Peptides against a protein of PDB entry 4Z5W. Designs and how they scored, part 164

Target 1, 305 residues: chain A of PDB entry 4Z5W
Amino acid sequence: IPDVFLELNKLWYFSAQSNLFNGEMPRSLSNSRSISLLSLRNNTLSGQIYLNCSAMTNLTSLDLASNSFSGSIPSNLPNCLRLKTINFAKIKFIAQIPESFKNFQSLTSLSFSNSSIQNISSALEILQHCQNLKTLVLTLNFQKEELPSVPSLQFKNLKVLIIASCQLRGTVPQWLSNSPSLQLLDLSWNQLSGTIPPWLGSLNSLFYLDLSNNTFIGEIPHSLTSLQSLVSKENAVEEPSPDFPFFKKKNTNAGGLQYNQPSSFPPMIDLSYNSLNGSIWPEFGDLRQLHVLNLKNNNLSGNIP

## One batch from the design tools (peptide; made by RFdiffusion4, then SolubleMPNN)

Design b2_p23_7_s4 (from b2_p23_7, 10 letters changed)
Fold by OpenDDE base, seed 5:
Parts: C-alpha cells; sequence; structure tokens
Structure b2_p23_7_s4 (fold): chain B 305 residues (1-305), chain A 23 residues (1-23)
C-alpha cells in the first residue's frame, strides 16, 4: 500500500479488503486523522500492527483480519477513544489479550477468531471491564484450556458470544446468567460437560443457542421451552450489528454462510451431538418463532411430540 | 488464479467468525 495518506486528509472510509497487498501498513495510514473505517482484511500485510491513536482520533472501525501480521496485540488500541469495532480474526498473534484492554470503554465488537490467543481466564477477566462490549468472538483459540466458571465475571451488555471449536473443558459457566441481553450463544465444538443449566431459559433475548458437539449429560432443561424471544416476536430488538460479518460453516468441505447481522441467523436451538437423555418436551411447541430444533445424536427417548 | 483467490477467500472468510458446525 503506498504511503500517500497524508495527502488524503479527507479520507473517512478506506476499504481495500480481498486484494494482494503485502508489506507493512504505511506510516501515513497509521497516522491518519480523518479515517473512521479502515478495512484491510484478507491481504498479505505483515509486520507489527501499529496505530498512532493520538493521531487517529476518528477511527471507529478496524478490520485487519486474514493478514500475516506478527508480534503482540497492540496494547495502545484503548487510546483510540472512538474505536468500537475490531476484527483481528486469523492474525496469528500467539499472545494473550493485553491488560490495557480493561480500559477499552469504546469497544463494542471484538473478534479474535483463529488468532492463536492464549489464556482464556485472563482474556475474560480483562474483557469484562469493556462495559460497552456487545459482540465477542473467540472461536478457534485457547486450545484445551478450561472455560472459567468464576461467578464474578460479568458481561452486562453482551449480545453475541461465540467461543466455538476451542476444545474447552468445563461446564456452561454461571457468569453467563449475568448477561440478560444475550441474543446469540455458541459454545459448540468444545469438551464441555455437566448438565445444561436451567437458567439459560431465563435469557429472554436468546434466540440462537448452539451447544452442539460437546459432552453434556442429563435432561434438556424444561426452561428452554419458555425462551421468550422464541415464544413471541416482540422481544427481537434489532440492535446495531458489528461492522464485520459472521460466518457459519455447516461442514468441513462447505463454504461458510455469511451472516451480516446477528438477526440474520435463524432462531435455533442446537443441542445435537451430546449425551442428553430423557424426553423431548411437548412445550417446545410453544416456541412459535423457532426455526431449527436440532436434537440429533443424543440419548433421548420417549415419544416425539 | 480467480479460482485460487476464491478458494483462498472461502478458506479465509469461513473462519473469520466461525460458527463451525462439523457434521
Amino acid sequence: as target 1 above (305 residues)
Amino acid sequence: SKKERDAYLEAHVNEEKGIVTYE
């Protein structure tokens, strides 16, 4: 990318995604006073990520996903006082979340999907201080770690939590009950065990639940038949989506389906590929907004209602 | 090639916010 952004003093939006750009980010771009949205995703950019947050006072969205950046996660990003959305998916940091992210009050949406992030306990302890955090994607990190169950963890404004494919151990963490605005939860493709907790049915905004491909046991909580967002349409608050899309891959060989907004996900309960037993509750028929109920590959018995 | 780019894009895009359901 040419070092010409000093002359582009009115540039508000720069999207150069899915090109063949290589080398480092130009210094003039890292010092741009005008830029609000920066997307360089899916290139071959390299080196250390550096942004001069004192200069980049208008930066609101940063998408650097799927690049060859190296080194540490930039600890100064919280100094970008208007920065709301960060997509760092597929950047192989081999790092922990910086402690400075405790001060990241502007942060609303964060993705580190497949970024070789380590220490989930530290990551969650840090990120809980981001009071405006609504979307958190941590898929394909923390390999074989334990999902913290510390009840003091609190994500008050969390709407979307995706921590899939981490081989995480533990149980569905009680601290998620402190997220009453949660709309989408994906903890699929882990090694989570125990029972599915009944308090999940108290999450009145939860319309998408994926707990598939774990080691859950016991009965399906009857409280899931009373998920208010799936009973009536009135609770589907269209909140502002993050500036980066979601992807759902149905199988290893298929392309991922792109979802531009969380609301574009079908209302779903997926409990497939567990060790759940007991009956299917007839009261699942009350979930008039439910599009997908996936209970396959369990130990369920009795009549199908 | 465009196909290699599309395949690279598909491989890269699929994991950016991977809700990964493996069958």
Scores: peptide ipSAE 0.023, ipTM 0.561, DockQ to the pose 0.098
Fold by OpenDDE base, seed 4:
Structure b2_p23_7_s4 (fold): chain B 305 residues (1-305), chain A 23 residues (1-23)
Amino acid sequence: as target 1 above (305 residues)
Amino acid sequence: SKKERDAYLEAHVNEEKGIVTYE
């Protein structure tokens, strides 16, 4: 990418994704006063991520995903006072979340999917201070760590939490009950154990629940049959989605479906590939908005309602 | 199964995804 962005004083959007750009991000781009949305996703950019947040006063969205950046997560990003969305998926940091992110009040959406992030306890302890954080994606990190269950963790405005494929140990954490606006929860492909907690059914906005491929035991909580978002249409809050897409893969051999918004996900309860027992509740028939109920590969018994 | 989890992990490590969910 040429170092000519100083002359582009009216450049508001720069989208150069899915090209063959290599080398470092140009210094003039890192100092752009005009850029609001920057996407360089799916390139071969390298070096340290550096943004002059004092200069980049209009930066609202940053997508650097699927690049060859190295080094630390840029600790100065909280100084980008308008920066709302960050996609750092598939950047191999081998790092912890910076402590400075406690001050990241502008942050609304964050993805570190498959970014070699370590220490989930520290990450969640830091990120809970982001009062505007609505979307958090941490899939393919924290390998074999324990999902913290510390009741003091509070994500008050959290709407989307995806922490899949981490081989995480522990239980469904009680601190998630402090997120009453939660719409999408994916904790699939972990080593989570214990029972599925009944308080999940109190999350009135929860329309997508994936707890598949864990080690959950006991009965399916009857409270899941009363998920208000799946009973009635009234709770479909159209909120501004992240500027980065969601990818869902139905099958290991199928192409990933791109979802541009969380609302584009089908209303779903997936509890498959656990050790759940008991019967299927007939009251799942009350979930008139439910598109997918997946209970396969459990120890369920009785009649199919 | 463990084998399915390993296959999922391998498949998704190579996919250019901002956000990965598994069905």
Scores: peptide ipSAE 0.022, ipTM 0.636, DockQ to the pose 0.231; fails the geometry check
Fold by OpenDDE base, seed 1:
Structure b2_p23_7_s4 (fold): chain B 305 residues (1-305), chain A 23 residues (1-23)
Amino acid sequence: as target 1 above (305 residues)
Amino acid sequence: SKKERDAYLEAHVNEEKGIVTYE
């Protein structure tokens, strides 16, 4: 990308996604006072990510996903006082989340999907201080770590949590009960164990639950048949709208389906590929808004209701 | 109906669990 952005003093939005750009991010772009939305996703950009947050006072959204950036996560990003959305998916950092992110009060949506992030305990301990954090995507990180169950963890405003495909150990963490606005939970493709906790059915905004491909045991909590968001449409909760797309792959070899909004996900309960036992509750029939109920590959018995 | 629910369960149970990732 040419270093000509100094002349573009009125540049509000720059999208150069899905091109063949290589090399480093232009210094003039990293110092742009006017830019609000920056997307350079799906290029071959390299080097260290550096943004002059003291200059980039209008920056609200940053999408650098699917680039060849290296080095540390920029610790100065919390100084970008208007920065709400960060997409760092598929950037191989091999790093921990910076401690400075405790101060990241402007942050509303963060993705590190497939970014070789390490230390989930530190990551969650840091990110819980982000009071405006609504969307957190940490898929394909923290390989074989333990999902912390520390009850002091609090994500009060969290609407979307995706920590899939991490091979995480542990249980469904009790601290998620402190997230009453949670709408989408994906903990699929881990090594999570224990029972599915009944308090999940108290998350009145939860319309998408993915716990598949884990090692959960015991019965399906009856409280899941009373998920208020799936019983009635009347709970039109404000949909989380991160400035980055989500991708759902049906198969490892299939192209992912792009979902621009979490609301584009079908209302779903997926508990498939576990070791759950007992019966399927007939009261799942009361979930009139439910578009997918997946219970396959469990140890369930009795009649299908 | 039970048949519609069963057909719905079968149709959706056969969807391989999509991994939500960033492409």
Scores: peptide ipSAE 0.024, ipTM 0.520, DockQ to the pose 0.183; fails the geometry check
Fold by OpenDDE base, seed 3:
Structure b2_p23_7_s4 (fold): chain B 305 residues (1-305), chain A 23 residues (1-23)
Amino acid sequence: as target 1 above (305 residues)
Amino acid sequence: SKKERDAYLEAHVNEEKGIVTYE
């Protein structure tokens, strides 16, 4: 990418997605005062990510996903006072979340999906201070770590939490009960154990629950049959979606389905591939908004309702 | 039957391994 952005004093949006751009990000782009939306996703950009946040006063969205960037996560990003959305998916950092992210009050949506992030305990302890954080994607990180269950963790405004495919140990963390606005929870493809907690059914906005491919035991909580979002159409105020899409892959070799908004996910309860026992509750029939109920590959018994 | 149960559970199994990746 040429270093010509100093002259582009009115550049609000720059999208150079899915090109063959290589080398470092241009210094003039890293110093752009006008840019609000920057997307360089799916290129071969390399080097360290550097943004001059003191210059980039209009930056609201940053998508650098699927690049060959190296080094640490830029610790100065919280100084980008208008930066709301960050997509760093598929950037191999091999790093922890910077402590400076405790001060990241503008942050609303963050993805580190498949970014070789380490130390989930530190990551969650830091990110809980982001009071405006609504979307958090941490899939394919933290390999074989323990999902912290510390009750002091608090994500008050969290709407979307995706921490899939981490081989995480532990239980469904009780601190999630402090996230009453939670709409989408994916903890699939982990090594989570214990019982599915009944308080999940108290999350009135929860319309998508994926706990599949874990080691959960016991009965399905009856409270899941009373998930308010699945019983009735709540007038979900369409809050602004993150500026980055969600991709759900069926198989490692399948093209991912792109979901532009969390609301584009089908209302779902997936508890498949666990060790759950007991009956299927007939009251799942009351979940009139539910599109997908997946209970496959469990130890369930009794009649199908 | 167990086979019908497994088939019923399978028919509602969109085998979407929910790896939400941002690309």
Scores: peptide ipSAE 0.064, ipTM 0.576, DockQ to the pose 0.270

Design b2_p23_8_s1 (from b2_p23_8, 14 letters changed)
Fold by OpenDDE base, seed 5:
Structure b2_p23_8_s1 (fold): chain B 305 residues (1-305), chain A 23 residues (1-23)
Amino acid sequence: as target 1 above (305 residues)
Amino acid sequence: ALQDLIANGLIFNGESFFLTTFE
């Protein structure tokens, strides 16, 4: 990308996604006082990510996903006082989340999907301090680590949690019960074990639950048949969506279905590919807002009610 | 009944996906 942005004193939005831009991010862009939204997704940009947060006082959204950046996660990003959304998906950092992210009060949406992030315990311990964090995507990281179950972890404002395809061990973490506004949970394609906890059915805003492709045992919690968001048409609170799209994928190499908002996902319960036993609860019939129910490849018995 | 939801267009035992933020 040419270093011509110094003359663009009114540049509010720059989208150069899905191009063939190579080299480093232009210094004029990294020092832009006017830019609010920066998307360079799906390019071949390289080098270290550097942003002059003292200059970039209007930066609210940063999408650098699917680039060839290297080095550490920029520890100074919390100094970008208006920065709300970050998409660093598919950037191979091979790093831990910086300790400085404890101070990232402007942060509302974060994705490190497939970014070679390490140490899930440290990551969650840091990110719990982000009081405005609503969307957290950590898919395809933390390979074979243990999902921490420490009850002291608190994500009070969390609405979207996606930690899929990490081969994570452990159980459904009790600290998620401290997230009463959770709307979407994807913990699919892990090695999570134990029983599905009944308190998941107390998450009244939870309309999308994916626990598929794990090693869960026991019965389906009856409390899932009383998920309020699936029984009644709650007014879908038009919540501010992340400034980055989501993709529903079958595998890492498949083209994904794009979803611009989490609210556009069909209401779903997916418990498939586990070791769940017992019967299908007849009260699943009360979930009138449910669009997808997937219970296949379990040890369930009886008839479809 | 669950069968009534299926009759009304519930996708039962379909394909599984995971969510991400890259194409």
Scores: peptide ipSAE 0.620, ipTM 0.959, DockQ to the pose 0.922
Fold by OpenDDE base, seed 2:
Structure b2_p23_8_s1 (fold): chain B 305 residues (1-305), chain A 23 residues (1-23)
Amino acid sequence: as target 1 above (305 residues)
Amino acid sequence: ALQDLIANGLIFNGESFFLTTFE
């Protein structure tokens, strides 16, 4: 990208997605005082990510996903006092989350999907200090690590948690019960074990649950048949979605189905490809707002009620 | 009960996906 942005004193939005841009990010963009939304996703940009947060006082959204950036995660990003949304998906960092992110109070939405992030325990311990964090996407990281179950972890304002396809070990963590506003949970394609906890059915805003492709055992918790968001169409307050899209994928190399907002996902319970036993509860018939129920490839018995 | 939801358009035992933020 040519370094011509110094003359654009009124540049508030720049989108150059899905182009053939290569080389380093222009320094004029990294120093823009006017820019609010910057998206450079799906390019071949390289080098280290650097943003002059002291200059970029209007920056609210950053999407650098699917680029060839290298080096460390920029530790100074918390100094961008208005920065709310960050998409760093498919950038190969090979790094841990910086300790400075404990101070990232403006952060509302973060994705590191497929970014070679390491140490899930440290990542969650750091990110719990982000009091405004509502959306967290960590899919395709932390390969073969253990999902921490430390009860002291608190994500009080969390609405969307996605940690899929990490080969994570452990159980569904009890600390998620401290997130009463949780709307979407995807822990699919891991090596999670134990029973599905009954307290998941107490999450009144939970409309999308994916626990598929794990090693869960025992019965389906009956409390899932009483998920309030799936029984009645409550007016879910449309909270501001992240400024980056989501994709439903079968694998890392396939094209995904794009969803611009979490609220656009069909209400779903997917428990397929586990070792669950017992019967299908008749009370699943009470979930009148449910669009997808997937229970296949389990050890369930009896008839469909 | 569940059969009634299926008759009304519930997708039962479909395909599984995982969520990401890259194309």
Scores: peptide ipSAE 0.633, ipTM 0.961, DockQ to the pose 0.914
Fold by OpenDDE base, seed 3:
Structure b2_p23_8_s1 (fold): chain B 305 residues (1-305), chain A 23 residues (1-23)
Amino acid sequence: as target 1 above (305 residues)
Amino acid sequence: ALQDLIANGLIFNGESFFLTTFE
């Protein structure tokens, strides 16, 4: 990309998605005082990610996903005092989350999906300090790590948690019960075990639950038949969505179906490909807002009620 | 009944997906 942005005193938005841009990010762009939204998603940009946060005082959104950037996660990003949304999906960092992210109070939405992030325990311990964090996407990281169940972890304002396809071990973490605003939980395609906890049914805003492709045992918690968001149309306060889209994928190489907002996901319970037993609760019939129910490939018995 | 929801357009036992933020 040409280094011509110094003269663009009114550059508020720059989107160069899905181009053939190569080389490093222009220094004029990384020093832009006017830019608020920066998206360079789906390019071949390389080198280290460097942003002059002291200059970039208007930066609110950063999408660098699907680039060939190398090196460490920029530890200075918390100094971008207005930066709310970060998409670093598919950037291969091979790194841990920087400790500096404890101070990232402007952060509302973060994705490291398929970014070779390591140490989920450290990542969650750091990110719990981001009090404004509402959306966290960590899909395709951590390899065969254990999902921490430490009760001290607290994500009070978390609305969207996606940690799919990590081969994570452990159980559904009890600390998620402290996230009463949780709307979407995807822990699919892991090696999670134990029973599905009944307290999931107490998450009144939870409209999308994916626990598919795990090793869960026992019965389906009856409390899932009383998920308030799926029984009644609550007026979900339209909160500002992340400035980055989501994609539903079958695999890493398949094209994904794009969703611009989490609220655009069909209300879903997916418990498929587990070792769940017992019957299908008749009270699933009370979930009038449910669009998708997937219970296949379990040890369930009886009839569909 | 769950069958009534299915009759009304509930997708039952469909395909599973995982969520990402890359294409």
Scores: peptide ipSAE 0.633, ipTM 0.961, DockQ to the pose 0.905
Fold by OpenDDE base, seed 4:
Structure b2_p23_8_s1 (fold): chain B 305 residues (1-305), chain A 23 residues (1-23)
Amino acid sequence: as target 1 above (305 residues)
Amino acid sequence: ALQDLIANGLIFNGESFFLTTFE
């Protein structure tokens, strides 16, 4: 990318996604006072990520996903006082979340999907201090770590939590019950065990639940048949979506279906590929807003009601 | 009851996916 952006005093939005840009990020971009939205997703940019947060006073969104950046996660990002959304997916950091992110009060949406992030306990302990955090995507990190169940963890404003394909051990963490605004939970493709907790059915905004490909045992909680968001449409809080797309993937190498907003996901319960027993509750028939129900590859008995 | 949802277009026992933010 040519380093010509200093002359563009009115550059509010720059999108150069899905190009063949290589080399380092232009210094004129990293010092831009005018830029609000920066997307360089799906390029071959390299070097360290550096942003001059003292200059970039208007930066609200950053998408650098699927680039060849190296080095540490920029610890100074919390100094970008208007920065709300960050997508660092598929950047191989091989790092922990910086402690400075405790102060990241502007942060609303964060993705590190497939970024070689380590230490989930530290990551969640840090990120719980981000009071405005609504979307957190940590898929394909923390390989074979234990999902912390520390009751002190609080994500009060969390709406979207995705921690899929980490081979995480542990149970569905009780601290998620402190997130009453949770709309989407994906914990699929882990090694989570125990029972599915009944309090999940108390999450009145939860319209998308993926617990597939785990080691859950026991019965399906009857409380899932009363998920208010799946009974009626009335509680769909339309909030600002992240400035980055989501992708629904069958595997890491497959092309994903793109979803621009979490609200565009079909309402779903996926409990497939577990060790759940008992019958299918007839009251699943009350979930009139449900589009996908997947219960296959369990130890369920009886008939489909 | 569940059969009624299936009859009305509920995808039952379909494919599983996981969510990411990369292509």
Scores: peptide ipSAE 0.635, ipTM 0.961, DockQ to the pose 0.910

Design b2_p23_8_s2 (from b2_p23_8, 12 letters changed)
Fold by OpenDDE base, seed 2:
Structure b2_p23_8_s2 (fold): chain B 305 residues (1-305), chain A 23 residues (1-23)
Amino acid sequence: as target 1 above (305 residues)
Amino acid sequence: AIEDLIKNGLILNGESGFITTFE
């Protein structure tokens, strides 16, 4: 990309997605005072990510996903006082989340999907301090680590949590019960074990639950038949969605179906590919807003009610 | 009860997949 952005004193939005841009990110972009939305996703950009947060006073959204950037996660990003949305998906950092992210008060949406992030315990301990964090995507990281169950973890404003395909061990963490505004939970394609906790049915805003392809045992919690968001049409207040799209994939190499916002996901309960036993609760029939129910490849018995 | 939801368009036992933020 040519380094000509200093002349663009009114540059508010720059999108150069899905091009063939290579080399380093232009320094004129890294110093732009006017830019609010920056998307350079799906390019071949390289080098270290550097942003002059003291200059970039209007930066609100950053999408650098699917580039060849290297080095550490920029520890100075919390100094970008208006930065809300970050997509660093598919950037191979091989790093931990910086301790400086404890101070990232402007952060509302973060994705590190498939970014070779390490130490899930440290990551969650840091990110719980982001009081405005609503969307967290950590899919394809933390390979074979243990999902921390520390009850002191608090994500009070969390609406979307996706930590899929990490081969994570452990149980569904009780600290998620402290996130009463949770709307979407994807913990699929892990090695999570134990029983599915009944308190999941108390998450009144939860319309999308994916626990598929784990090692869960026991019965399906009856409390899932009383998920309020799936019983009644709640007027979901359209809260500001992340400035990055989501993709539902069968595997890492397959093309995914694109969803521009979390509310575009069909209301779903997916418990498939586990070791769940017992019967299917007839009261799933009360979930009039449910679009997808997936219970296949379990040890369930009886008939479909 | 679930049979009635199926008649109303519920997808039972569909395809599974996980969510990412890259294509």
Scores: peptide ipSAE 0.629, ipTM 0.959, DockQ to the pose 0.942
Fold by OpenDDE base, seed 5:
Structure b2_p23_8_s2 (fold): chain B 305 residues (1-305), chain A 23 residues (1-23)
Amino acid sequence: as target 1 above (305 residues)
Amino acid sequence: AIEDLIKNGLILNGESGFITTFE
């Protein structure tokens, strides 16, 4: 990308998605005082990510996903006092989340999907301090780590949590019960074990639950038949969606179905590809807002009620 | 009954997949 942005003193939005841009991010762009939304996703940009947060006082959204950036995660990003959304998906950092992110109070949506992030315990310990964090996507990281179950972890405002395809060990963490506003949970394609906890059914805003492709055992919690968001048409307050799209994929290399906002996902319970036993609860019939129920490839018995 | 939901368009045992933020 040419370094021509010095003259663009009124540049508010720059989108150059899905182009063939290579080289480093222009310094004039990294020093732009006017830019609010910056999207350079799906290019071949390289070098280190550097943003002059003292200059970029209007930056609210940053999408650098699917680029060839190298080096560390920029530790100074919390100094971008208006920065709300970050998509760093498919950037191979091979790093931990910077400790400076404890101070990232403007952060509302973060994705590191497939970014070679390490140390899930440290990542969650840091990110719990982001009081405005509503969307967290950590898919395809933390390979074979253990999902921490530390009860002190608190994501009070979390609405979307996606930690899929990490081969994570452990159980469904109790600290998720501290997230009463959770709407979408994807923990699919891990090695999570134990029983599905009944307290998941107390998450009144939870309309999308994916626990598929794990090693869960026991019965389906009856409390899932009482998920309030799936029983009644509550007016889902259209909260501001992240400035980045989501993709539902069957595998890492497949083309994903694009969803522009979390509310575009069909209401779903996916418990498929586990070792669950017992019967299908007839009270799943009360979930009038449910669009997808996937229970296949389990040890369930009896009839479909 | 789940059968009634199916009649109303519930997809039972559909396709599984995980969510990402890259194409």
Scores: peptide ipSAE 0.626, ipTM 0.957, DockQ to the pose 0.924
Fold by OpenDDE base, seed 3:
Structure b2_p23_8_s2 (fold): chain B 305 residues (1-305), chain A 23 residues (1-23)
Amino acid sequence: as target 1 above (305 residues)
Amino acid sequence: AIEDLIKNGLILNGESGFITTFE
């Protein structure tokens, strides 16, 4: 990319996604005072990510996903006082979340999907300090780590939590009960064990639950038949969606279905590929807003009611 | 009944997959 952006005092949005751009990110772009949205997703950009946050006072969205960047996660990003959305998916950092992210008050949406992030305990301990964090995507990280169950963890404003395909051990963490605004939970493709906790049914805004491909045992909690968002059309407050799309994938190498916002996901309960037993509750019939129910490959008995 | 939901377009036992933010 040419280093010609210094004089572009009116550059508000720059999108060069899905091109063949290589080399480093232009320094003129890293110093842009006018830019609000920067997307360089799906290129071959390399080198270290550096943003001059003192200059980039209008930066609100950063999408650098699917590039060949190297080095550390930029610890100065919290100094970008208007930066809300970050997509660093498929950038192989081999790093922990910087401690500086405790101060990231502008942050609303963060993705490190498939970014070789390590230490989930530290990551969650840091990110819980982001009071405005609503969307957190950590899929394909933390390989074989334990999902922390520390009751002190608190994500009060969390709406979307995706920590899929990490081979995580542990149980569904009780600290998620402190997220009453949770709308979408994906913990699929892990090694999570124990029972599915009944308190999940108390998450009145939860319309998408994926616990598939784990090692859960016991019965399906009857409280899932009373998920309020799936019983009735609640007036979902239209909150601004993340500036990055989501992709539902069958595997890491397959093309995914694109969803531009979390609300575009069909209302779903996926408990497939576990060791759940007992019957299918007839009261799942009360979930009039449910579009997908997946219970396959369990130890369930009886008939479909 | 779940059968009634299926008649109304519920997908029972569809394809599973995980969510990411990369293509």
Scores: peptide ipSAE 0.629, ipTM 0.958, DockQ to the pose 0.918
Fold by OpenDDE base, seed 4:
Structure b2_p23_8_s2 (fold): chain B 305 residues (1-305), chain A 23 residues (1-23)
Amino acid sequence: as target 1 above (305 residues)
Amino acid sequence: AIEDLIKNGLILNGESGFITTFE
């Protein structure tokens, strides 16, 4: 990308996604006082990510996903006082989340999907201090780590949590019960074990639950038949969506279906590919807002009610 | 009860997949 942005005193939005841009990020962009939205997704940009947060006082959104950037996660990003949304998906950092992110109070949406992030315990311990964090995507990281169950973890404002395809061990963590505004949970394609906890049915805003491709045992919690968001339409909180799209993928190499907002996902319960037993509850019939129910490849018995 | 939802357009036992933020 040409380094011509210094003269653009009114550049609020720059989108150059899905191009063939190579080399380093232009220094004029990294020092832009006017830019609010920066998207460079799906390019071949390289080098270390550096943003002059003291200059970039209007930066609200950053999408650098699917680039060839290298080095550490920029520890100074919390100094970008208006920065709300970050997509660093498919950037191979091979790093832990910086401790400085404890101070990232402007942060509302973060994705590191497939970014070679390590140490999920440290990541969650740091990110719980982000009081405005609503969307967290950590898919394809933390390979074979244990999902921490530390009861002190609190994500009070969390609405979207996606930690899929990490081969994570452990159980569904009790600390998620401290997130009463949770709308979308994807913990699919892990090695999570134990029973599905009944308190998941108390998450009144939860319209999308994916626990598929794990090692869960026992019965389906009857409380899932009373998920309020799936019984009635009334509580669809219109929330500001992240400035980056989501993709539902069957595998890492398949093209995903694009969803521009979390609310664009069909209301779903996916418990497929587990070791669940017992019967299918007839009261799933009360979930009139449910679009997808997936229970296949379990040890369930009886008839479909 | 689920049969009634299916008649109303519920997809039972569809395809599974995980969510990412990259294409």
Scores: peptide ipSAE 0.622, ipTM 0.962, DockQ to the pose 0.924

